# Designs tried in a protein design run: peptides against a protein of PDB entry 8YVU. Part 115

Target 1, 39 residues: chain A of PDB entry 8YVU
Amino acid sequence: PQLCYILDAILFLYGIVLTLLYCRLKIQVRKAAITSYEK
Target 2, 160 residues: chain B of PDB entry 8YVU
Amino acid sequence: TWLTVLKKEQEFLGVTQILTAMICLCFGTVVCSVLDISHIEGDIFSSFKAGYPFWGAIFFSISGMLSIISERRNATYLVRGSLGANTASSIAGGTGITILIINLKKSLAYIHIHSCQKFFETKCFMASFSTEIVVMMLFLTILGLGSAVSLTICGAGEEL

## One batch from the design tools (peptide; made by RFdiffusion4, then SolubleMPNN)

Design b2_p19_2_s1 (from b2_p19_2, 14 letters changed)
Fold by OpenDDE base, seed 4:
Structure b2_p19_2_s1 (fold): chain B 39 residues (1-39), chain C 160 residues (1-160), chain D 39 residues (1-39), chain A 19 residues (1-19)
Amino acid sequence: as target 1 above (39 residues)
Amino acid sequence: as target 2 above (160 residues)
Amino acid sequence: as target 1 above (39 residues)
Amino acid sequence: LLDLKLQLFLKLLSLLLSF
């Protein structure tokens, strides 16, 4: 049970990191799309 | 540019692979420090007995490092080397997953046979602990394999 | 303990889905960048 | 050795966060 909670913490942290990366990528996609429309 | 994106991807995947390898190594080390797996009867720790956390971690680490170096230097010979290492790492990861699945099945079977409702019993605790560790390692191995395969595909695409 | 394992499974699935979405977004960024380069 | 491993881990984590 304690190991399960440790795993949960690791997976949770991983999920947060991936979410942040996803958000950053989404912003990049939007910026790229805007730049493509301006050209 | 697409090259810059690919470069960032390869480096990210390489770092992820190294991190996964390090975590696997850490888990292997912790398990080995707490338990003498060689003296444990049964196949509960078969993946550890096979040394997967160690050699798998080494393969993933090497693959990740080579991928990062190859991408940073952008040299054809390094790309080929990285592709080879990633392919080897992918094979190792697949083998590791197979071993871990077998270990998981054995551990689960052990838990079912002994009706491990009381976690205070040493054998049941060990089996449960093994199952938890094997599941964690399985997830990490899948992540590592995914990274290695992705890097292999990227490397193969660069060679074509 | 069972809830912990369920949480682990959910977090793991979330991680996989986010990784796939990240890959898809990255492919989209690449396509957008290529389109911008062709213009 | 443990400190070195931790530093390496932190560097890897920082690298992952930088991407």
Scores: peptide ipSAE 0.531, ipTM 0.819, DockQ to the pose 0.085
Fold by OpenDDE base, seed 1:
Structure b2_p19_2_s1 (fold): chain B 39 residues (1-39), chain C 160 residues (1-160), chain D 39 residues (1-39), chain A 19 residues (1-19)
Amino acid sequence: as target 1 above (39 residues)
Amino acid sequence: as target 2 above (160 residues)
Amino acid sequence: as target 1 above (39 residues)
Amino acid sequence: LLDLKLQLFLKLLSLLLSF
């Protein structure tokens, strides 16, 4: 039971980190698309 | 191409694989230190008795290290070595998953048969603990296998 | 307790999906960067 | 030993974040 909660915490943290990275990457894609459109 | 992307992620995948290997090793060592698996009745710790956390972690660690080194040095012999190591790690991961699934089934069957109402009973507690550890190890093994397979595909693409 | 394991499964699946999406986005960023460099 | 492990962990985390 306690291990389950620890795993949940790790997975939750991993999910948050991935979400942040995904958001950053999405912003980069948008910036790249804008730059490509201006050329 | 997809191969180009995998090549650029190779170092990341290698690091992830090493990390996964270290976590698996840590869990294995902790379980072996806290519990006398040899005296536990049944097959609830069959994966540990087989030594999977140890050899699996070693394979993943070696594979990850070789992948990182191969990427950094960009030598043909290292690429081939990394590919071989990643392939071996993928096979090891698959075998490990199989062992863990079997262990999980046995643990769940034990819990079901004995109708473990009292969690604090020694046998039920051990079975539950084993199940939890096996599940965690299974997740880690799946992650490691995913990394190893990705690295293998990347290496195979470099040889073509 | 059972909810914990369900949560673990959901979070694990979420992590896998996000990883795949992140990889795809990273590919897109790289493709966009290459295209920008060729122009 | 614990400090070394922590440093290694932080280094790995930094590497992961750099990608």
Scores: peptide ipSAE 0.513, ipTM 0.806, DockQ to the pose 0.080
Fold by OpenDDE base, seed 5:
Structure b2_p19_2_s1 (fold): chain B 39 residues (1-39), chain C 160 residues (1-160), chain D 39 residues (1-39), chain A 19 residues (1-19)
Amino acid sequence: as target 1 above (39 residues)
Amino acid sequence: as target 2 above (160 residues)
Amino acid sequence: as target 1 above (39 residues)
Amino acid sequence: LLDLKLQLFLKLLSLLLSF
């Protein structure tokens, strides 16, 4: 059970990091789309 | 360029494989250090008895290293070598998953047979611990397999 | 303990989905970058 | 060994951040 909680913590952290990366990437896509529209 | 991005992705996947391999080795060593698997009755640690953490880690490590080296040197022969290693790692990963699933089933069956309501019993504790480790190893193996398959696809695309 | 395993499964699934979405988004960023280069 | 592991972790983190 303790190992399970450790795994949960790791997976949770991983999920947070991925979410942040996804958000950053999404912002980049939006910026690229805006730049493409201005051209 | 598309190629530079693909190279970065391959390197990342290679690093992921190496990391997965290292974690598998760490778990294997920890289990071997804490528990004398040879004295444990039953098939609770069948994956460890089969040496999966060791050979699986080696395969994934080699695959990852070869992928990284292949991307850095841009040599056709290294690309082929990496592709071969990734394929081998994919096969190893699939085999590992199968072994781990079998181990998991045995562990669960053991828990059910002994009606482990109190985890403080040594046998129940060992079974639960084994199950937890097997699950972790299974997740790591799936991640490694995914990385190896991805690298294989990328490598195959470069050869075409 | 059962809750922990369920949480692990959910977090694992979430991680896989996020990884796939990240890959798709990365491909979109690349396509957008290529389109911007061609303009 | 711990330093090597840390360096590897930092390299991995750098790779992740480079994407």
Scores: peptide ipSAE 0.513, ipTM 0.805, DockQ to the pose 0.072
Fold by OpenDDE base, seed 2:
Structure b2_p19_2_s1 (fold): chain B 39 residues (1-39), chain C 160 residues (1-160), chain D 39 residues (1-39), chain A 19 residues (1-19)
Amino acid sequence: as target 1 above (39 residues)
Amino acid sequence: as target 2 above (160 residues)
Amino acid sequence: as target 1 above (39 residues)
Amino acid sequence: LLDLKLQLFLKLLSLLLSF
């Protein structure tokens, strides 16, 4: 049971990090699309 | 298209494989340091007794490193070596999954036989701990196998 | 304790899905960059 | 040895973040 909570914490942290990375990447895609449209 | 995607992510997959291997190794070393596996009765830690965290981690680490080196150097001889290492790592991963499943079954059977309602009993605690560690290792092994297979497919595509 | 394992499974699946989405988004960024370079 | 492992881990993490 204690190990389960540790695993939950690790997975939760991993999920947060991935979400942040995804958001950053999404912003980059949007910026690239805007730059392409202005050309 | 799928092959091109895998090629672009080859280094990432290699790094993921190395990370998985390192985590498995860390868990193995921690368990071996904290628990005297030789003193534990039964096959609750059969995967550890078989040394899976060690040799599995080595195989995945070598495969991942070779994949990264192959991608970075872009040398033909390294591509073949990486393909071979990835194939070996895939086989090792499959074997590891099998061992872990067997260990999990034995651990679950042990818990069922002893009717472990009281977690504070040493035997029940060890069995539960083993099952949790085995499950974690199983997930890591599945991830490692997935990365190794992906790298193998990528390498095979480059040879064609 | 059983709820902890269920949570682990959900978080694990979430991590896999996010990883796939991240890969797809990364491909989109690369495609956008190539299109911008060809202009 | 522990410091070396930690440095290796940090390098690996930095590599992952670079993607």
Scores: peptide ipSAE 0.517, ipTM 0.804, DockQ to the pose 0.075

Design b2_p19_2_s2 (from b2_p19_2, 14 letters changed)
Fold by OpenDDE base, seed 4:
Structure b2_p19_2_s2 (fold): chain B 39 residues (1-39), chain C 160 residues (1-160), chain D 39 residues (1-39), chain A 19 residues (1-19)
Amino acid sequence: as target 1 above (39 residues)
Amino acid sequence: as target 2 above (160 residues)
Amino acid sequence: as target 1 above (39 residues)
Amino acid sequence: LLDLKLQLFLDLLNLLLSF
């Protein structure tokens, strides 16, 4: 049970990191799309 | 274009392999430090007895390192070496998954046989601990195998 | 303990989905960058 | 050797963060 909670914490942290990276990529895609539209 | 995409993907996969390997090694060392697996009765820690966390971690680490080096230097000989290492890591990962699944089945069977409702019993605690660790190792191994296979496919595509 | 394992499974699935989405976004960013470079 | 390993680890972290 304690190990399960540790795993949950690790997976949760991983999920947060991936979410942040995903958000950054989404912003990059939007910026790239805008730049492509202006050219 | 596609080559730049593949390069960045290969580096990412290589880093993922190394990270997975390090985590597997850490789990292996933690388990070995807390428990003397050699003296544990039954097949609860069969994957650890087989030394999978160690040799698997080594294979994935080597594969990841070679993949990163190959992509950075963009040398044909390094690409071939990385392909070989990734293939070996993929085989090792597949074997590791098989061992972990067998261990998981044995651990679950042990829990069912002993009717482990009370976690305070040493045997039940050990079986539960083993199951949890094996599940974690299984997930990590799947990630490592996925990265190794992806790198192998990419490398094979470059050689064709 | 059962709830913990269920949470682990959900978080793991979430991690996989996010990884796939991240890969797709990365490909989109690269395609957008290529299109911008050709213009 | 330990310093080299640490540097390699830091480089890997930076690589991971760059993606």
Scores: peptide ipSAE 0.505, ipTM 0.806, DockQ to the pose 0.052
Fold by OpenDDE base, seed 1:
Structure b2_p19_2_s2 (fold): chain B 39 residues (1-39), chain C 160 residues (1-160), chain D 39 residues (1-39), chain A 19 residues (1-19)
Amino acid sequence: as target 1 above (39 residues)
Amino acid sequence: as target 2 above (160 residues)
Amino acid sequence: as target 1 above (39 residues)
Amino acid sequence: LLDLKLQLFLDLLNLLLSF
């Protein structure tokens, strides 16, 4: 039972990190699309 | 700028907030349907007795919906309304977190005091179940608060 | 303890979905970068 | 009402996937 709570914490942290990375990557995609449109 | 990024993700954040709110409502309704909270010791389910899963989820849902509508219609009055709703939702989320933490502390204290060796004892089982549900609700509330705060910052940036 | 395992399953699924979305975005960024380089 | 809720959920899911 203690292991599942630890796993929950790890998965939660992983989810937060992935969300942040996803946001950053999405920003990069949008910037690239804007740059491509201006060319 | 980071503000521009947040503005572009405003609709996504709003949807996430609504989803979080819906999950909170679902958990609240499930707990209320499965357990008769009124007959349980008041400290274990204090957050549920306070109705937090319901009113908190409503606030988050409203704020998320207003944020989405504001972004889609791009009307000044909707932007202000969304900002107000997001601010209110942020406050509600903070209050909810506080209530959940207090409930969690009480539940943990109960488990510790009664030295729950046998999990299958009714009182210990209920306390453990309550603790688990409260933890889940706490995580969801933190996510909702994060989205609401982000939306609030976006709205504040638009007012400047 | 069973509830923690349910939460683990949900978080795990969420992590998988985010990873897939991240991969799709990464591929999209790469395609955009290649297109921009060819112009 | 349940069907409406399901449709709303699906719409939200599609919106999330569209981002």
Scores: peptide ipSAE 0.513, ipTM 0.804, DockQ to the pose 0.066
Fold by OpenDDE base, seed 5:
Order: C-alpha cells, then structure tokens, then sequence
Structure b2_p19_2_s2 (fold): chain B 39 residues (1-39), chain C 160 residues (1-160), chain D 39 residues (1-39), chain A 19 residues (1-19)
C-alpha cells in the first residue's frame, strides 16, 4: 500500500507536467492558427 | 522557433525515459539492499533475479539519451538515430513487460498457494511486497514504452 | 489500499491518453509549420 | 560517471523546465 501511494505521487506529478506541456502546445497551435488566418 | 519547440518535446519524452530508467534502478537497488533475493525461495522476485531493473533501466536511459542527442545533431541522421534508439527501447520495454507479467503471475500464484490470509506472515509479506514492486516496475516500463513509441512515431513523421 | 490501486489505474490511463493527445497535437503543429513554410 | 550522468540529467531537466 505504501508503494501504491508513491506511485500515485509520481503519476500525479507526471500528469501535471504533461498537462502543462499540452496546454503550452495547444496555445502554440492556437497562435499559429491565428497567425495563419491573418495572412 | 517551431523546430525548437518540437525538439524540446522529444527531449521531454527522452527525459521521461531516463527518469523511468533511474526510478527502476533505484527500486532495484533498494530491493537488493533491503532484501537478500538469493535467500528468497520461489520465483517471486524473478524479474529482479533476471536483472530487469538494471538492464531495462540501461536500455531506457540509452534510448532517452540518444533521443536527446539526436535532436542536437543534424536533422536526417538524427531522426534515424533517434528512431533506432526508440525502436530498441520499445523492444526492451516489451520484453520487460513480458517478464514482469510472468513475475506477477508467479507472485499471485504463490499468494494463492500459501493462502495468505495473515498479512503479517513473513512469506506473505514478502510476496505482497514483491507484487507491489513488480506492479510499479510494470507501470514504469509501460510509461517508458509509451514514450519510446511516441518518439518513434514523431521521428517517423519527420522522415515523411 | 484499494482506492490507491484504482487511483493508480486512473492516473496511468490519464497519462497514456495525454501522451497520445500530445503526440497528435505535435503532429498537427508540425503539419501547420510545414504548411506555413510552403506559403 | 554515474554522478556525471545524474548531473547531466538534472541539467537537462532544468533546461526543459526553463522553457
């Protein structure tokens, strides 16, 4: 059970990092789309 | 700028693989330090006896490092190198998953045979601990495989 | 302890899904970059 | 060598976090 909680913490951290990266990438895609629309 | 972002994403996946490898090594080291695997009867720690935490971690580390290095060198050669490393890592991950699944089955069988109703029995505790460690290793291996496959797909997309 | 394992499964699935979505988004961004370069 | 690799990994992680 203790190992499970450690795994949860690692997976949670990983999920947060991936979410942040995904959000950043999504913002970049949106910016690129806006720039393409203005051209 | 855009290429830089893409490179950073691949580097992130590579770092994830390296991190997974390091965690696997740490777990392997901890298990070896706390438990004398040689004195444990049965195949509960078969994955550890096979040295999976060590060689698996090495493969994932190499794959991650090669992916990172591949991003720093010239595009075409880099993509192929990264693709090769990621493919090798994927194969290693698949093999590791197979070994871990076999270990899990043996561990579960051991638990069933000994009717581990009392968690405080030494044998049952060891079997439970082994199962937990193997499950963690399995998750880490799957994460590494996912990262390697992702990098492989991304690399293949760059070659097209 | 059961809740911990369930959480592990959910977080693991979430991580896989995020990884796939991230890859898809990355491919889309790459396609957008290529299209922008051709213009 | 292990310490060097760890340091390189940490540097890379910090680099990734800086972006």
Amino acid sequence: as target 1 above (39 residues)
Amino acid sequence: as target 2 above (160 residues)
Amino acid sequence: as target 1 above (39 residues)
Amino acid sequence: LLDLKLQLFLDLLNLLLSF
Scores: peptide ipSAE 0.517, ipTM 0.822, DockQ to the pose 0.058
Fold by OpenDDE base, seed 2:
Structure b2_p19_2_s2 (fold): chain B 39 residues (1-39), chain C 160 residues (1-160), chain D 39 residues (1-39), chain A 19 residues (1-19)
Amino acid sequence: as target 1 above (39 residues)
Amino acid sequence: as target 2 above (160 residues)
Amino acid sequence: as target 1 above (39 residues)
Amino acid sequence: LLDLKLQLFLDLLNLLLSF
């Protein structure tokens, strides 16, 4: 039972980190697309 | 600028707000269908008794829908309406957080008073269940409030 | 206790979906970088 | 009404997938 709550916390943290990384990567893709259009 | 980033994500934030509202509504309806909260002793389900999952979900849904419509149609009258709805949703979210915190405190106090070491007792199980539901709703409310505030900032930036 | 396991299942599913999206986005960034280097 | 709800759900899903 206590392990379940610990797992929830770890999964929640993992979800937040992945969301941030996804946002950063999406911005990078957009920047790369703009740079390729200007060249 | 931060405003430009928020504007690009406005539709995403609106969808997130609607999704949060739907999840809150689902939890509210499930709890109301499974449990008779009127017969539960104490304030374990005070947030449900206050109807927060319902009215909060309505406010978040309206705010999210208006935000999406405003972004898609790019009409000035819709922008103002969306800003108003987002502001109302932000207020609702803040009120919801307050109610949920109070409920959480009461639930924890109940668990401590009854020394619920064994969750097999119906009262202790209900208190634990309520605490878990309240925590989940608190997280969802925080996410919804974050979305509503972000949308409000975007709308305010467009009016300036 | 049972709700904790349900939450774990939801968070786990969310983590899998985000991981797949991240992998796809990472491949797109790599392809964009290669294309920008050839031009 | 049910068809409208389903269409709305599909539109929401497509919106989520577009990001």
Scores: peptide ipSAE 0.487, ipTM 0.794, DockQ to the pose 0.050

Design b2_p19_2_s3 (from b2_p19_2, 14 letters changed)
Fold by OpenDDE base, seed 1:
Structure b2_p19_2_s3 (fold): chain B 39 residues (1-39), chain C 160 residues (1-160), chain D 39 residues (1-39), chain A 19 residues (1-19)
Amino acid sequence: as target 1 above (39 residues)
Amino acid sequence: as target 2 above (160 residues)
Amino acid sequence: as target 1 above (39 residues)
Amino acid sequence: LLKLKLELFLKLLELLLSF
């Protein structure tokens, strides 16, 4: 049971990190698309 | 093509937010149906007494729906509305997280003080169940906040 | 304890979905970079 | 009402799977 809660915490942290990385990548894709549109 | 992908991503985030809201509502309704919170002494269910699962879930649901509608119709007024709703949902989520953390501290303190080794004691069982539900709600609220913040950033980027 | 396992399953599924989305975004960024390099 | 909730949940799941 304690291992389950630890796993929840790890998975939660992983989810937050992935969400942040996804947001950063999305911003990069948008910037690249804007730069491509201006050309 | 890139705009279509971004639109799909925003819609996915909106759907995720709605799903999170629905799960929060389900947990709130289950807790209210199984437990008479009004008759439970103490602050173990203070978040439920404050109605956070209900209003928080409603805000997240509205924010998600507005985000999806804004993406589908591509109207400027809907984009602004979605941005406003996502911002409000993010603030509500932050407040909810704070309330849930306070509830978790109280629940953990209760479990620690009563040395709840016997899981079958009614008070200890209720405190443990409350702690589990509050933890789940906290995780869902953080996920909802993450989606709302992501949608807010996306919406702000479109206005800019 | 059972609720913990359910939460783990949800978080795991969320992590998988985010990973797939991240991979798709990464592929899109690469395609955008290639298109920008050819111009 | 429970059946309607289940149908809504299934529709949301289908929408999530479509992405």
Scores: peptide ipSAE 0.513, ipTM 0.825, DockQ to the pose 0.086
Fold by OpenDDE base, seed 3:
Structure b2_p19_2_s3 (fold): chain B 39 residues (1-39), chain C 160 residues (1-160), chain D 39 residues (1-39), chain A 19 residues (1-19)
Amino acid sequence: as target 1 above (39 residues)
Amino acid sequence: as target 2 above (160 residues)
Amino acid sequence: as target 1 above (39 residues)
Amino acid sequence: LLKLKLELFLKLLELLLSF
């Protein structure tokens, strides 16, 4: 009951954090690719 | 190449947005089919009365589809169209979140006022069910907004 | 109550999928970095 | 209509799993 809602909140936060990290990693890959193309 | 990876990610975000839209639409239709919202006291289902599951799902679905099509065809006009659609879907998502929060507050207030100790009482059951559905819809809309914003940023980056 | 558990399951699955994607992307970044270092 | 929705949902799920 209450634990389920708490778990939902934790999992939701985890999903957001992972999405942000994934976006950051994607940007890093893009920057690396651009740098490699300029060389 | 990195471009192919980025395209896959954009397509994934678009698919996620479409899926979120479909889930929202499904929940909206199920709630409307099972419950007669017009006969429910108060504004427990205000988000449903406003038709958010329907128009919100449509906006997110269109945004996701346009994003996928734009990424696949690599046409300038489609990129601009996708950017516009993603922006519109982001605004719609924000509005939907606001409506859902208001609905959630009203539902919680209703539960508190009626001192719902018995879950199987009709009013308390409806209020609890509404609260649960609204919370689920809120999470889905936040996910949809996140995908739309991500696609918008990607599209803006391609235009610059 | 049941909806909470369903949401937990969906969020859990989403978290797992994102984690796998993040790991794959991280591996790709590492491979790209190695290739760039060899050039 | 419900069957069509279910099919669409299944197609979306397959698409998500393909990534």
Scores: peptide ipSAE 0.523, ipTM 0.820, DockQ to the pose 0.095
Fold by OpenDDE base, seed 5:
Structure b2_p19_2_s3 (fold): chain B 39 residues (1-39), chain C 160 residues (1-160), chain D 39 residues (1-39), chain A 19 residues (1-19)
Amino acid sequence: as target 1 above (39 residues)
Amino acid sequence: as target 2 above (160 residues)
Amino acid sequence: as target 1 above (39 residues)
Amino acid sequence: LLKLKLELFLKLLELLLSF
């Protein structure tokens, strides 16, 4: 049971990091799309 | 630049692989230090007896390191090397998953056979602990495999 | 303890989905970058 | 071996912080 909670913490942290990276990438895609419309 | 973003992503995946490998090694060493798996009856720790936490972690670590080095140096030969290492790590991950699933089945069967109603019994506790560790290792292996496959696809895309 | 394992499964699934989405987004960024170089 | 592992862990941490 304690190991399960440790795994939850690791997976949670991993999920947060991936979410942040995904958000950054999504913002970059949006910026690229906006720049393409301005050309 | 988009290349910088892609490089950062590749490095991140590589770091994830290395981290997964390190965690696997840590768990393996802790289990081996606390428990003498050689004296445990049955195949509850079959994955540990097979040395999967060690060689699997090494493969993932090498794959991740090569991926990072390839990204940093931006050399074609290193990209190919990283691609090869990632492919090898993917194969190793798949094999590891198979071994861990088999170990998990054996552990569950052991728990079932011994009718582990009392969790605090030594054998049942060990089997439960083994199952938990195997599950954790399985998740880590799947994460490593996912990162390796992702890096392989990215590397293949760069070679085209 | 059962809830912990359920949480692990959910977080694991979430991690896989995020990884796939991240890969798709990365491919989209790459395609956008290639199209920008062709202009 | 433990010292080497710790150094590797520290290097990994430095790499993570460099992002």
Scores: peptide ipSAE 0.515, ipTM 0.826, DockQ to the pose 0.072
Fold by OpenDDE base, seed 2:
Structure b2_p19_2_s3 (fold): chain B 39 residues (1-39), chain C 160 residues (1-160), chain D 39 residues (1-39), chain A 19 residues (1-19)
Amino acid sequence: as target 1 above (39 residues)
Amino acid sequence: as target 2 above (160 residues)
Amino acid sequence: as target 1 above (39 residues)
Amino acid sequence: LLKLKLELFLKLLELLLSF
């Protein structure tokens, strides 16, 4: 049971990190799209 | 299109493969340090007895490192080396998955045979611990195999 | 303990999906950057 | 050895964040 909770913690952390990276990438896409529209 | 995507993610996949390998090594070393596998009856830790956490992690690490180096330097000789390493890592990953599945089946069978309702029994605790570790290693191996296969496909596409 | 294993499976699936989405988004960023450079 | 592992981990983290 304790190992299962450790795995949950690792997977949860991984999910959070990926979500943050996805958000950063999404912001970059939006900035690139805005710059392209202003040209 | 898919090949282009894989090429752009080669470094990321390589890093993921190295990370997976390192986690597998860490789990392997922890299990070997905490548990005396030689005194454990049966094949509950068959994957550990076979040394999979060690050789599997080595193959994944080498594959990941070569993939990263190949991507950074963009040298033809490194591309071939990376492709070879990724192929070897993919084969190792597949073998590791097979071993882990067999170990998991044996561990589950052991739990069922001994009717391990009481977790605090030493044998049942060891079987449960083994099952949890094997499941974790199985997931990591699947991730590593996925990365290695992706890198192999990307490398093969560059050679064509 | 059984709930822990279910959570592990869900988190694992979530990690895979996020990885795929991140890859797709990265492609979009690159396409947007190329389009902006060609203008 | 622990310090070396930590440095390798930090380098890996930097590589991941560079994407």
Scores: peptide ipSAE 0.500, ipTM 0.811, DockQ to the pose 0.072

